# Peptides against a protein of PDB entry 3MAZ, part 49

Target 1, 99 residues: chain A of PDB entry 3MAZ
Amino acid sequence: VLNPMPACFYTVSRKEATEMLQKNPSLGNMILRPGSDSRNYSITIRQEIDIPRIKHYKVMSVGQNYTIELEKPVTLPNLFSVIDYFVKETRGNLRPFIC
Target 2, 99 residues: chain A of PDB entry 3MAZ as posed
Amino acid sequence: VLNPMPACFYTVSRKEATEMLQKNPSLGNMILRPGSDSRNYSITIRQEIDIPRIKHYKVMSVGQNYTIELEKPVTLPNLFSVIDYFVKETRGNLRPFIA

## One batch from the design tools (peptide; made by RFdiffusion4, then SolubleMPNN)

Design b2_p18_3_s1 (from b2_p18_3, 6 letters changed)
Fold by OpenDDE base, seed 1:
Structure b2_p18_3_s1 (fold): chain B 99 residues (1-99), chain A 18 residues (1-18)
Amino acid sequence: as target 1 above (99 residues)
Amino acid sequence: SLLEIMESWKPEWEEVVE
């Protein structure tokens, strides 16, 4: 049984994710995508406050949890919580890309 | 934290944070 994925999850490459966010910024600015390794993921975000800025974050599967690769790593129980973290931490600045 | 990282952003077009 495969659990549902967050709405902003897309089976796309880093390049493709970047293009999606650039093409339709009104649909959101955050995408969850597969990582290079099985069960690992990446978060691509696009901020355009002063100028366009794109960053990619590694989300590592650790046991039954997920760890966001940051200077101070953050571990969460599922991918929905990962998305929630990005939204809440940025006080709503980041929004999941809904196509 | 993620917020701290975003607040310290310098002009850039792409960066990988791992």
Scores: peptide ipSAE 0.051, ipTM 0.601, DockQ to the pose 0.178
Fold by OpenDDE base, seed 2:
Structure b2_p18_3_s1 (fold): chain B 99 residues (1-99), chain A 18 residues (1-18)
Amino acid sequence: as target 1 above (99 residues)
Amino acid sequence: SLLEIMESWKPEWEEVVE
């Protein structure tokens, strides 16, 4: 039995994630996807604060936790917390992509 | 501010899109 994944998790490539966010911005602007390594992930976001930008962040598995590779790394207990972090830090500007 | 927060994150990769 697999543990549940965040609703915005999709088994897509960086390119596909970008296309998804660009095509349907009303559905959200944040996607969690598989990273280059088996237990690592990436977060792809599309924001239009000033101009439309696509950004990709690495989420590394560290023991039983996950570390978001930011200027100041943030370690959280699970992927749901990772998504929550992005949502809360941006006060809702970032929203999980739900299709 | 939101802008400051976003700029402080430093993504692995970034691109300007339409």
Scores: peptide ipSAE 0.352, ipTM 0.875, DockQ to the pose 0.885
Fold by OpenDDE base, seed 5:
Structure b2_p18_3_s1 (fold): chain B 99 residues (1-99), chain A 18 residues (1-18)
Amino acid sequence: as target 1 above (99 residues)
Amino acid sequence: SLLEIMESWKPEWEEVVE
């Protein structure tokens, strides 16, 4: 049984995610994708604060929660909250990629 | 600032693109 996933979740590789964001920046600049290990994920963003940059963050499944591997780790109850965290922390600068 | 916040996150990987 597959549970609901955020709209910006795509079963793509790191490279494909990068290409998606670069090709259509108007559709958003953040995607959620499968991680290298089962039950783990990665967030890929394309930010243009100074110059265009692609960044990848690890999202580790920990019990029933998820921890974003940041300098100061952030643990959240679900993947929707993970997406929300990035959006809110950047005050909307990061937006989920909706293809 | 936004830049400071994002810089503090320390991603697993980062690359500059055109």
Scores: peptide ipSAE 0.425, ipTM 0.895, DockQ to the pose 0.890
Fold by OpenDDE base, seed 3:
Structure b2_p18_3_s1 (fold): chain B 99 residues (1-99), chain A 18 residues (1-18)
Amino acid sequence: as target 1 above (99 residues)
Amino acid sequence: SLLEIMESWKPEWEEVVE
């Protein structure tokens, strides 16, 4: 039995994630997906303020925690916290993609 | 504005693409 994953987690590629966000922006603008390595993940976001912008972030598994690869790395206890971080830091501008 | 909000957190969100 596997532990539950965030609702915005999908087993998709970078390209597929981008297409999902572009096709249905009303469903959210943030996707969590598998990374290049077994225990790592990636976050893909689509922001449309002035013009559409797609960005990708690495989420590295470190021990029992996860580190978001940013200019100033952020370490959190689980993937749910990772999603929460993106939501709260943008004051709700980023929302998990729910398909 | 949303733009101002994004600009406020943007610096720390320099991405490492994967």
Scores: peptide ipSAE 0.038, ipTM 0.652, DockQ to the pose 0.172

Design b2_p18_3_s2 (from b2_p18_3, 8 letters changed)
Fold by OpenDDE base, seed 3:
Structure b2_p18_3_s2 (fold): chain B 99 residues (1-99), chain A 18 residues (1-18)
Amino acid sequence: as target 1 above (99 residues)
Amino acid sequence: SLEDIFESWKPVWEEIVK
């Protein structure tokens, strides 16, 4: 049985994720994608406070949890919580990309 | 501010959209 993944998860490369966010900003500005390692992931966002910026973050699998590699690391129980963290911290500025 | 929040995260890679 395959466990469900967040709606903004896509099996795409860093380049593809960047293109998706740039082409259709109205669909959201955050994508979760596979990392370079099997159980790790990456978050790609399109920040637009002043000028549009594409940023990539690492989400490392640690035991049964996940740690977002930020200046101050954040550990969460699942990938849904990872997405929720980004949405809540930015008070809705970041929204999952739904294609 | 929202800007401060983003600045505090420090991404692995960043690029300006042109």
Scores: peptide ipSAE 0.669, ipTM 0.934, DockQ to the pose 0.898
Fold by OpenDDE base, seed 1:
Structure b2_p18_3_s2 (fold): chain B 99 residues (1-99), chain A 18 residues (1-18)
Amino acid sequence: as target 1 above (99 residues)
Amino acid sequence: SLEDIFESWKPVWEEIVK
């Protein structure tokens, strides 16, 4: 039995995720999606500080944890925590895309 | 700042939205 996934998880490609965020920015600006490998994932965000930017990050499955490949890697116990990390670090600027 | 936070995150890929 598969564990539940975060609400902003969608089985979409990098291209599709980008389009989703660009077309409906009011629904959120962060998507979790499958990575190139079965147990890895990617985070796609729409950042708007100066001008709108789309950025993609890798979330690697390591044992029973997940590591966000950032300048300084962050390891968390589950995907919900991964989403929480992005939300908390940006003090709510990043919000999960819900449609 | 928020900008500093985003800059500290090095993405695999980045593109400017047209």
Scores: peptide ipSAE 0.669, ipTM 0.934, DockQ to the pose 0.895
Fold by OpenDDE base, seed 2:
Structure b2_p18_3_s2 (fold): chain B 99 residues (1-99), chain A 18 residues (1-18)
Amino acid sequence: as target 1 above (99 residues)
Amino acid sequence: SLEDIFESWKPVWEEIVK
């Protein structure tokens, strides 16, 4: 049995994630999904500041941690912390998509 | 601002983000 994953984790493609966020924005604006490689993931976000913008970020499993692959990388201990980072950094603007 | 925060999240290589 797999260890628990964040509630916003879905085994969907980039395209499907985008469609989910666009179709039901009231359910959240952030999805965690499988990456191209095992144990790696991607985050899909629907940013809504001026106009809706879909963004994707790579989350790499590195040792016992996870690194959000940004110009200025962010390393966190688990996927829950990754989700929490996005939520807290945006002061609640980003919310995990809960279907 | 939120805009600044979002813009600060720049992927290292956008093409590799699946």
Scores: peptide ipSAE 0.590, ipTM 0.853, DockQ to the pose 0.258; fails the geometry check
Fold by OpenDDE base, seed 5:
Parts: C-alpha cells; structure tokens; sequence
Structure b2_p18_3_s2 (fold): chain B 99 residues (1-99), chain A 18 residues (1-18)
C-alpha cells in the first residue's frame, strides 16, 4: 500500500527523469523519483540560471521523517514538505513537474 | 541570490544539458 505522493512523483529512472525535464521544461523542472532503496527517494531538477544543468539529490528516509542530503541537511516530516522546501527556498524557481 | 542557493546545494550527480 502506497500512501498519497506528491504530484511530481514518478516511478522513473534517473535517465527517464532527465529526459522528461529536458523534453517539456514548461511543465516544471523538479521530479521526485524512487531511490535505490524502497524507502529512499531522489530529487531531479533542471537548473537554468545560465547553462541548463541536471542535478540529482538524495532524500533519505530517517525514522518517520525525510532528510534531504545537502551540505546542511534538512529534515522534514513528509515528502510533500520536501517538495515545498525546494519550491519555497528558490522562491518559486523550482516547480513540480506536472504531466 | 538564487545562484547562491543552488550552489549551496551539493548534488550527488550533475550534468550539463546539451
């Protein structure tokens, strides 16, 4: 049984997520996808400040929470909050990929 | 700045889109 997931969650590989973001940048620039472990996830973004870049981040399940593996780790209560963090911190530059 | 925010996030993997 899978609990409700953020709208930008897709059961896709790193390669597929990259292709999705490259093909339709107008639909968003952030995807949540399964990690190597069943309880872990990855965030794929398409950053376009100067030269477009694809970046991948780890979201690790820690107890009942999730930790975004950054230099300064951020722990949040659920995956919706993880998505919200990326949107909020970038002041809306990052947007969930919706198709 | 937005650039500073992105630079503060060290990704596991990064590639330039061609």
Amino acid sequence: as target 1 above (99 residues)
Amino acid sequence: SLEDIFESWKPVWEEIVK
Scores: peptide ipSAE 0.672, ipTM 0.935, DockQ to the pose 0.854

Design b2_p18_3_s3 (from b2_p18_3, 8 letters changed)
Fold by OpenDDE base, seed 5:
Structure b2_p18_3_s3 (fold): chain B 99 residues (1-99), chain A 18 residues (1-18)
Amino acid sequence: as target 1 above (99 residues)
Amino acid sequence: SLEEIFDSWKPSFEEIVK
């Protein structure tokens, strides 16, 4: 049985995630989605300060933890912590997309 | 890190982290 997932998790593609964020910016700007045919995930974010910008980050399952693929990787115990990291690290500029 | 996450948005970086 699949454990509970963060509220901003949606079973959508990269394209769909981008569209969701573009259509309803007021609902948040960060989505967690499934990786391609794997137990990994991806984070899609959208910022619109000067111009709209979309970025995607890989969240790899490593053992019982998750690693955000960055130049300096960040490993966290669960997906909720991954979301929390993005929110806190960006001082609230990134907010989970909640429909 | 925050800097890496938004490094490609330098023109607006200060606003993002304000």
Scores: peptide ipSAE 0.085, ipTM 0.603, DockQ to the pose 0.131
Fold by OpenDDE base, seed 3:
Structure b2_p18_3_s3 (fold): chain B 99 residues (1-99), chain A 18 residues (1-18)
Amino acid sequence: as target 1 above (99 residues)
Amino acid sequence: SLEEIFDSWKPSFEEIVK
């Protein structure tokens, strides 16, 4: 039995995630998706400050926690916390994509 | 960090993940 996943989690590829965010920006600008390796994930975001920009972040499973691969790595207890981190850190600029 | 994610936003090919 799998635990619930964040609402912005979709079993999509990097390409599909990018297309989803571009097609319906009003639904959010952040998607969580499966990574290339087992138990790892990726975050795809679309920023639209001056011009649209797409970025991808690796979320690595480490024991019972998850580490966001940033210049200064951030480790959190679960995927919900990972999503919360992106929302909080950007002061609401990033919002989970809800389709 | 805020700077890396939001402030002074800049694309980074090194952080592009599949």
Scores: peptide ipSAE 0.117, ipTM 0.683, DockQ to the pose 0.169
Fold by OpenDDE base, seed 2:
Order: structure tokens, then C-alpha cells, then sequence
Structure b2_p18_3_s3 (fold): chain B 99 residues (1-99), chain A 18 residues (1-18)
């Protein structure tokens, strides 16, 4: 049985993710997508405070957990927690893209 | 962290999270 993925997960490329976020900002500004290598993922966000800014973060599968590649790595038990982290950490500034 | 995620984009936390 395949476990559910976060609602903002899409099997898209970095470029496609960027385009999705640009086209429909009202639907959210954060996408989880497959990493370019193996069982890893990437988070793409688009901030539009002053000017549009795109950033990508690596989410590495480590054992049964996931580590967000940051200066100070954050390890979480599942991808849902990863999404929650971004939402919570930014106090809602980041919202999962729901299409 | 929030700082790493957004600090480079805005000068203050308030503006980053707003």
C-alpha cells in the first residue's frame, strides 16, 4: 500500500513547478516535487513580497525520516511534517499549492 | 529556519512573514 502524499506534491520538474506557482499565486506558493535524484524530493517556493523570488530546497530521505537541507538541517518523520514545518516556520506565509 | 528561508529577501521578520 502506497502512503498518501501531501496535497502539494506534484510530479513536475523544477521548471514546471516554477511556472505553476507563477501562474496561480492565489492557489499557494509552495510545491513538493520529486528530486532530480532517487528517493529524494525538492520544495519549490515563490515569494512575492517586493519582487517575485523563487527558491528550491532539498528534502533528503534519511532512513525513515526526511531532512530539509538548510544551514541547520531539520529532520522530520514524514513529508507531511516537512510541509507543516514550512507553513509553521513562516507563520503561514508559505501555503501548499493546491490545484 | 525562517531566517535562512526569507532573511535574504527582507530586512525584518515582520516583512518576511507579512
Amino acid sequence: as target 1 above (99 residues)
Amino acid sequence: SLEEIFDSWKPSFEEIVK
Scores: peptide ipSAE 0.126, ipTM 0.630, DockQ to the pose 0.100
Fold by OpenDDE base, seed 4:
Structure b2_p18_3_s3 (fold): chain B 99 residues (1-99), chain A 18 residues (1-18)
Amino acid sequence: as target 1 above (99 residues)
Amino acid sequence: SLEEIFDSWKPSFEEIVK
């Protein structure tokens, strides 16, 4: 049985994700997408404070959990928690892209 | 962490949260 994925998950490339965020910034600024390796993912964000900036983060599948590749890695139990982390950590600045 | 997520931008807390 296939478990549900976060609403901001799209089977798109890094380039496509960037274009999506640029085209419709009102729909959100964070996308979850497949990584280059099986069971791994990437988070693409578009922050617009002074100028538009794009960043990507690796989300690695580790056992039953997921680890966000940061200087100080953050391990969470599922992808929903990963999205929640980005939202809460940024106090709502980052919002899942809902198309 | 919040700081690392927006590291290269060096925005203030207000700028990050607004």
Scores: peptide ipSAE 0.139, ipTM 0.637, DockQ to the pose 0.131

Design b2_p18_3_s4 (from b2_p18_3, 6 letters changed)
Fold by OpenDDE base, seed 4:
Structure b2_p18_3_s4 (fold): chain B 99 residues (1-99), chain A 18 residues (1-18)
Amino acid sequence: as target 1 above (99 residues)
Amino acid sequence: SLEEIFESWKPSWEEVVK
């Protein structure tokens, strides 16, 4: 049984995710996608502070939780919480891409 | 600021982001 995934999850590559965000910025600026390894994921975001910048972050399965692989790692209980983290930290600037 | 938040999200030196 597969648990529900966040609405911004798409089975796309890094390149495809980048293209999606660039082509339709009004639909959101954050995508969750499969990582290179099983049960791992990646987050792709499009920052637009001064100029558009595409950034990627690795989300690793650690036990029953998920860790955003940052210099200061953030561990959360599920993928929905991962999305929520990015949205809340940016006070709504980052929004899940909904196609 | 948002810029500071984004800049703070640096990948771990122990891995290559994919």
Scores: peptide ipSAE 0.576, ipTM 0.842, DockQ to the pose 0.232
Fold by OpenDDE base, seed 1:
Structure b2_p18_3_s4 (fold): chain B 99 residues (1-99), chain A 18 residues (1-18)
Amino acid sequence: as target 1 above (99 residues)
Amino acid sequence: SLEEIFESWKPSWEEVVK
């Protein structure tokens, strides 16, 4: 079974994701991309609190779930929930990049 | 605050994010 990917998923590198977010900030500020290892992913965010800051987070496939690799890890059931987590936690400040 | 939220997301020290 092949599940659809979140709309902000792009098969791009860290560098490309950064460039995408910088070039078109009005389209969103969050990208999901493939990680270095199979079945793992990375989140690239362009935070704009004071000055633009690019941050990357590792999303690891763990069993049937996904874990955002933080000091205090967050485990979620699917990639859509991962995106939702970032959006909800920031009360909508983070928006999936849609082009 | 939003800044506090962002600051709370600290990658694991041993993790290499790519």
Scores: peptide ipSAE 0.577, ipTM 0.843, DockQ to the pose 0.229; fails the geometry check
Fold by OpenDDE base, seed 3:
Structure b2_p18_3_s4 (fold): chain B 99 residues (1-99), chain A 18 residues (1-18)
Amino acid sequence: as target 1 above (99 residues)
Amino acid sequence: SLEEIFESWKPSWEEVVK
């Protein structure tokens, strides 16, 4: 039995994720997708403070946790927490893309 | 500000984001 994945998880490429966010910004601005490695993932977001800006972040599986690969790494217990982190840090500005 | 928050999320220089 597979454990549930966040609602904004899609088996799409970096390019496809970017296109999804650009095409339907009203559906959300954050996507979780498979990384280049087996148990790793990537987050693609569309920032829109002044002008639209696409950003990508790596989420690496570390033991039973996940680490957002930033200059100042953030380690969380699961992928749901990873999504929650982005939502909370931006006080709701970032929202999971729901297609 | 939100801009400052976004700017604070600098990807690790050790890895290429894919």
Scores: peptide ipSAE 0.579, ipTM 0.842, DockQ to the pose 0.238
Fold by OpenDDE base, seed 2:
Structure b2_p18_3_s4 (fold): chain B 99 residues (1-99), chain A 18 residues (1-18)
Amino acid sequence: as target 1 above (99 residues)
Amino acid sequence: SLEEIFESWKPSWEEVVK
């Protein structure tokens, strides 16, 4: 039994995530995937403000929380909150990729 | 703006984003 993961979580590599977002942009523009090691994750997004841009962010498990590794770190209680952060911060521009 | 929001998300200098 495994705790529920966000719907946009996929066990894919950075490259695969990029390809998924590029091939089916209508399904969403944000993917959560396994990090380089242990219980860490990465967020891959496809920004489309001017031209499409793929960006990746590291999400580190810290204690019982998760921190988005940014210049100004953002710590949240769970992965669902991490996804919610990206969605709300962009007022819905970023949407979880749902196959 | 969205552009400003995206630009504000700068990866930590201490770690390489994977």
Scores: peptide ipSAE 0.584, ipTM 0.845, DockQ to the pose 0.224

Design b2_p18_4_s1 (from b2_p18_4 with P2A K12Q F16S)
Fold by OpenDDE base, seed 5:
Parts: sequence; C-alpha cells; structure tokens
Structure b2_p18_4_s1 (fold): chain B 99 residues (1-99), chain A 18 residues (1-18)
Amino acid sequence: as target 1 above (99 residues)
Amino acid sequence: SAPIPEEDASGQPLESPP
C-alpha cells in the first residue's frame, strides 16, 4: 500500500512548477515535485518578501528519512514534515500550492 | 542560454518576512 503524498505534490517539471506558481499565486507558493534522481524530490517556491523570487531546493531521500539541502541541512521523517518545516521556518510565508 | 541547476537554492537558508 502506497503512502499518501502531501497535497502540494505534483508530478511536474521544474519549469512547469515555476509556471504554476507564477500563474496562480493565490493558490499557494510551494510545490513538491519529483527530483532528478530516483527517490529524491525538489521543492519549488515563489516567495514575495520584497520581490518575487523562484527558488528550488533539493530534498534527498536518506534511508527512511528526508534531508532538505539547506545551508544547515535538516533531516525529517517524512514528506509531510518537510512541507511543515518550510511553512514554519518561514513563519507562514510559504504555503502549499493547492490546485 | 546555459541550463540552470535543478536545485539552485540548495545549500542556502530559508527566508522569512522581516
């Protein structure tokens, strides 16, 4: 039985994710998508703190956990926690894209 | 134009509102 994925997970490319976020910013500004490598993922965000900025973060699958490749890497138990981390760390500025 | 890295923000910190 497959585990559920976060609501903001979409099987889209880097380019598609960028376009989705730019087209409908009211729906959220964070997308989880398949990474370039197997079992890995990428997070695409569009923050508007000062000006709109698109950024992509690598989320590496390590064993049964996931590591967000930040300046100070953060390891979490599942993808839901990964999404939660992005939301909390940005004090709610980042919100999962719900289409 | 040259391709942009897939995860261009990897290794960078997350930003929050001031």
Scores: peptide ipSAE 0.335, ipTM 0.790, DockQ to the pose 0.429
Fold by OpenDDE base, seed 1:
Structure b2_p18_4_s1 (fold): chain B 99 residues (1-99), chain A 18 residues (1-18)
Amino acid sequence: as target 1 above (99 residues)
Amino acid sequence: SAPIPEEDASGQPLESPP
């Protein structure tokens, strides 16, 4: 049993997330999924700024917070804030995948 | 099962439209 999770969280693999985003781009272009460890996560995105690009980011659990493994790492208090950061930082280009 | 590859965009910046 999990606490409430962001709407774009799915218990899917890296491959499945890629396929979901490719198949239904109108539903969004960002998925949160489980990482290798019990408390870590990954984010898969599909952006079409110039050409379609699939990218995967680590979201590491650090204490009770989460760190997005970017060039300049960002630490946030919960996964909802992580999703919000991706949306705002890309000026709305990234949108959570809602199936 | 096969090992999961590293996340390829870790350590990279986020991109916004020009």
Scores: peptide ipSAE 0.264, ipTM 0.763, DockQ to the pose 0.368
Fold by OpenDDE base, seed 3:
Structure b2_p18_4_s1 (fold): chain B 99 residues (1-99), chain A 18 residues (1-18)
Amino acid sequence: as target 1 above (99 residues)
Amino acid sequence: SAPIPEEDASGQPLESPP
């Protein structure tokens, strides 16, 4: 049986995630979604530091862990930790999208 | 021009407010 997923996980496409974030920015700016295949995922963000920017990151399932495909890859034990990393690394600028 | 990558931010660092 699968463990619970983070609250910002939605079974949406890249395009749909982008539209969700643009439509309701007050609900958060980060979405976790299914990857194109297998047990991988993607993170879509709408960061508004200078101007709104949409970015997509790969979260690869590696063994029992997950690796965020960043310039310096980060491996974490679960998807909750992945979300937490994005929040902490951006000092709270990124917040999970909760509708 | 080359096709747009599926996940264009992969391999890049995360940004935080200045």
Scores: peptide ipSAE 0.250, ipTM 0.743, DockQ to the pose 0.401
Fold by OpenDDE base, seed 4:
Structure b2_p18_4_s1 (fold): chain B 99 residues (1-99), chain A 18 residues (1-18)
Amino acid sequence: as target 1 above (99 residues)
Amino acid sequence: SAPIPEEDASGQPLESPP
């Protein structure tokens, strides 16, 4: 049993997340999923700025916080804030996948 | 074959529309 998670969290693999985003782009373009290591996560996006691009980002659990492994790493207090960061930083281009 | 990185965009910046 998990504590409350962001609505775009799904217990899916890297491949499954990619397929979800490709099949239903109108539902959103960002998925949070379990990472390969316990307590770590990954963000899969399908961003269509110039052309559709699938990307995967590492979200590392560090103490009580989470660090997004970006060019300039960002540490946030919870996974909801992680999702908010992706939305805000892309000026709304990324939207959580809701099905 | 070589393993595929789980997070291939790690270390990259986020992109926003022009």
Scores: peptide ipSAE 0.344, ipTM 0.793, DockQ to the pose 0.397

Design b2_p18_4_s2 (from b2_p18_4 with S1M K12E F16S)
Fold by OpenDDE base, seed 4:
Structure b2_p18_4_s2 (fold): chain B 99 residues (1-99), chain A 18 residues (1-18)
Amino acid sequence: as target 1 above (99 residues)
Amino acid sequence: MPPIPEEDASGEPLESPP
């Protein structure tokens, strides 16, 4: 039995995630999705700091933790913490996409 | 032109509003 996933997790492709975020920006701007490899994930975001920008980040499963591949990698204990990190690090600019 | 990696923002810092 798998633990529950964050509310912004969707079994969608990179392209689909991009389309979701572009279509309904009022619902949030961050999606967690399956990565290209088993047990890995990707985060797709759409930020509008200056102009709308789509970016994709790797979230790698490492042992029992997850590492966000950033300039300074961040390792967290679960996917909920990963989402929280994105929210906090951007001072709330990123919000989980809920539909 | 090489294909764009799916996770093209990996290795970048997260951006915050000014």
Scores: peptide ipSAE 0.156, ipTM 0.710, DockQ to the pose 0.400
Fold by OpenDDE base, seed 2:
Structure b2_p18_4_s2 (fold): chain B 99 residues (1-99), chain A 18 residues (1-18)
Amino acid sequence: as target 1 above (99 residues)
Amino acid sequence: MPPIPEEDASGEPLESPP
């Protein structure tokens, strides 16, 4: 079976994503959600390094790829790679939210 | 005060544990 979207993708708002992560931190701390514009997405994280911090990142569709709006933008071929990037760059601190 | 812009963390680097 093919899953077109990462398991941590939910059709939720920014507010809802924040609440999900706060309510069930044991299920993960990263959510992919629809952006305000069609074909764009957002990543909501609740990262605990010093203290819990909620942050939101834009993931822009660019052609057939996706660009994470970081200080140094990162372009990846698919949303699965986007999720992997967040996991890898945080050395596993970020984990996809799976309910 | 104006509302916080959507996805205000965009442009920030990702943080990893020390």
Scores: peptide ipSAE 0.204, ipTM 0.724, DockQ to the pose 0.420
Fold by OpenDDE base, seed 1:
Structure b2_p18_4_s2 (fold): chain B 99 residues (1-99), chain A 18 residues (1-18)
Amino acid sequence: as target 1 above (99 residues)
Amino acid sequence: MPPIPEEDASGEPLESPP
């Protein structure tokens, strides 16, 4: 069985993701993209709380789950939950980039 | 095919709304 990827997933580089978010902020401010290894991913965000800030996070595949690399790591069962975590943690400030 | 993206720096907390 094959599950679809989150809508904000794009096969782009870190640089490309940054440019996408900067160019069209009205479409969202969070992108999921491939990591350097086969089953790992990265999240790129662009928040505008005070000034625009770009940040990148590792999403590591661990068994059948995913761990967001933070000071206090968060492990979730799938990539949809990862996206949901970012949205809820920021109380809606982060929104998946949809184009 | 596009090149494989570099690894991200991590460990930073998420920002919260004011």
Scores: peptide ipSAE 0.039, ipTM 0.633, DockQ to the pose 0.300
Fold by OpenDDE base, seed 3:
Structure b2_p18_4_s2 (fold): chain B 99 residues (1-99), chain A 18 residues (1-18)
Amino acid sequence: as target 1 above (99 residues)
Amino acid sequence: MPPIPEEDASGEPLESPP
């Protein structure tokens, strides 16, 4: 049984995620991927505010929630909410990568 | 100083368009 995951989730490495975003920027600029270990995840983004910049964020599984490892950590109830947070916080600049 | 791990996240604040 597979539980639903955000559409921008891909079982790819950090390097692969970076390449995907660079090759097809019109398809989105945010990817959710497996973390290096355990039940955690990572988010790779490619923002073009001034010039293209790649950044990676940790999404840690804590209990039944998820915490985005930011300077001021943000805890959310599920991965869909995590994606929504990135979209909302950047006023739509970040969009989930959809193939 | 040890090298930065491959999966080291930036943890920087999110930016919105200026």
Scores: peptide ipSAE 0.126, ipTM 0.691, DockQ to the pose 0.315

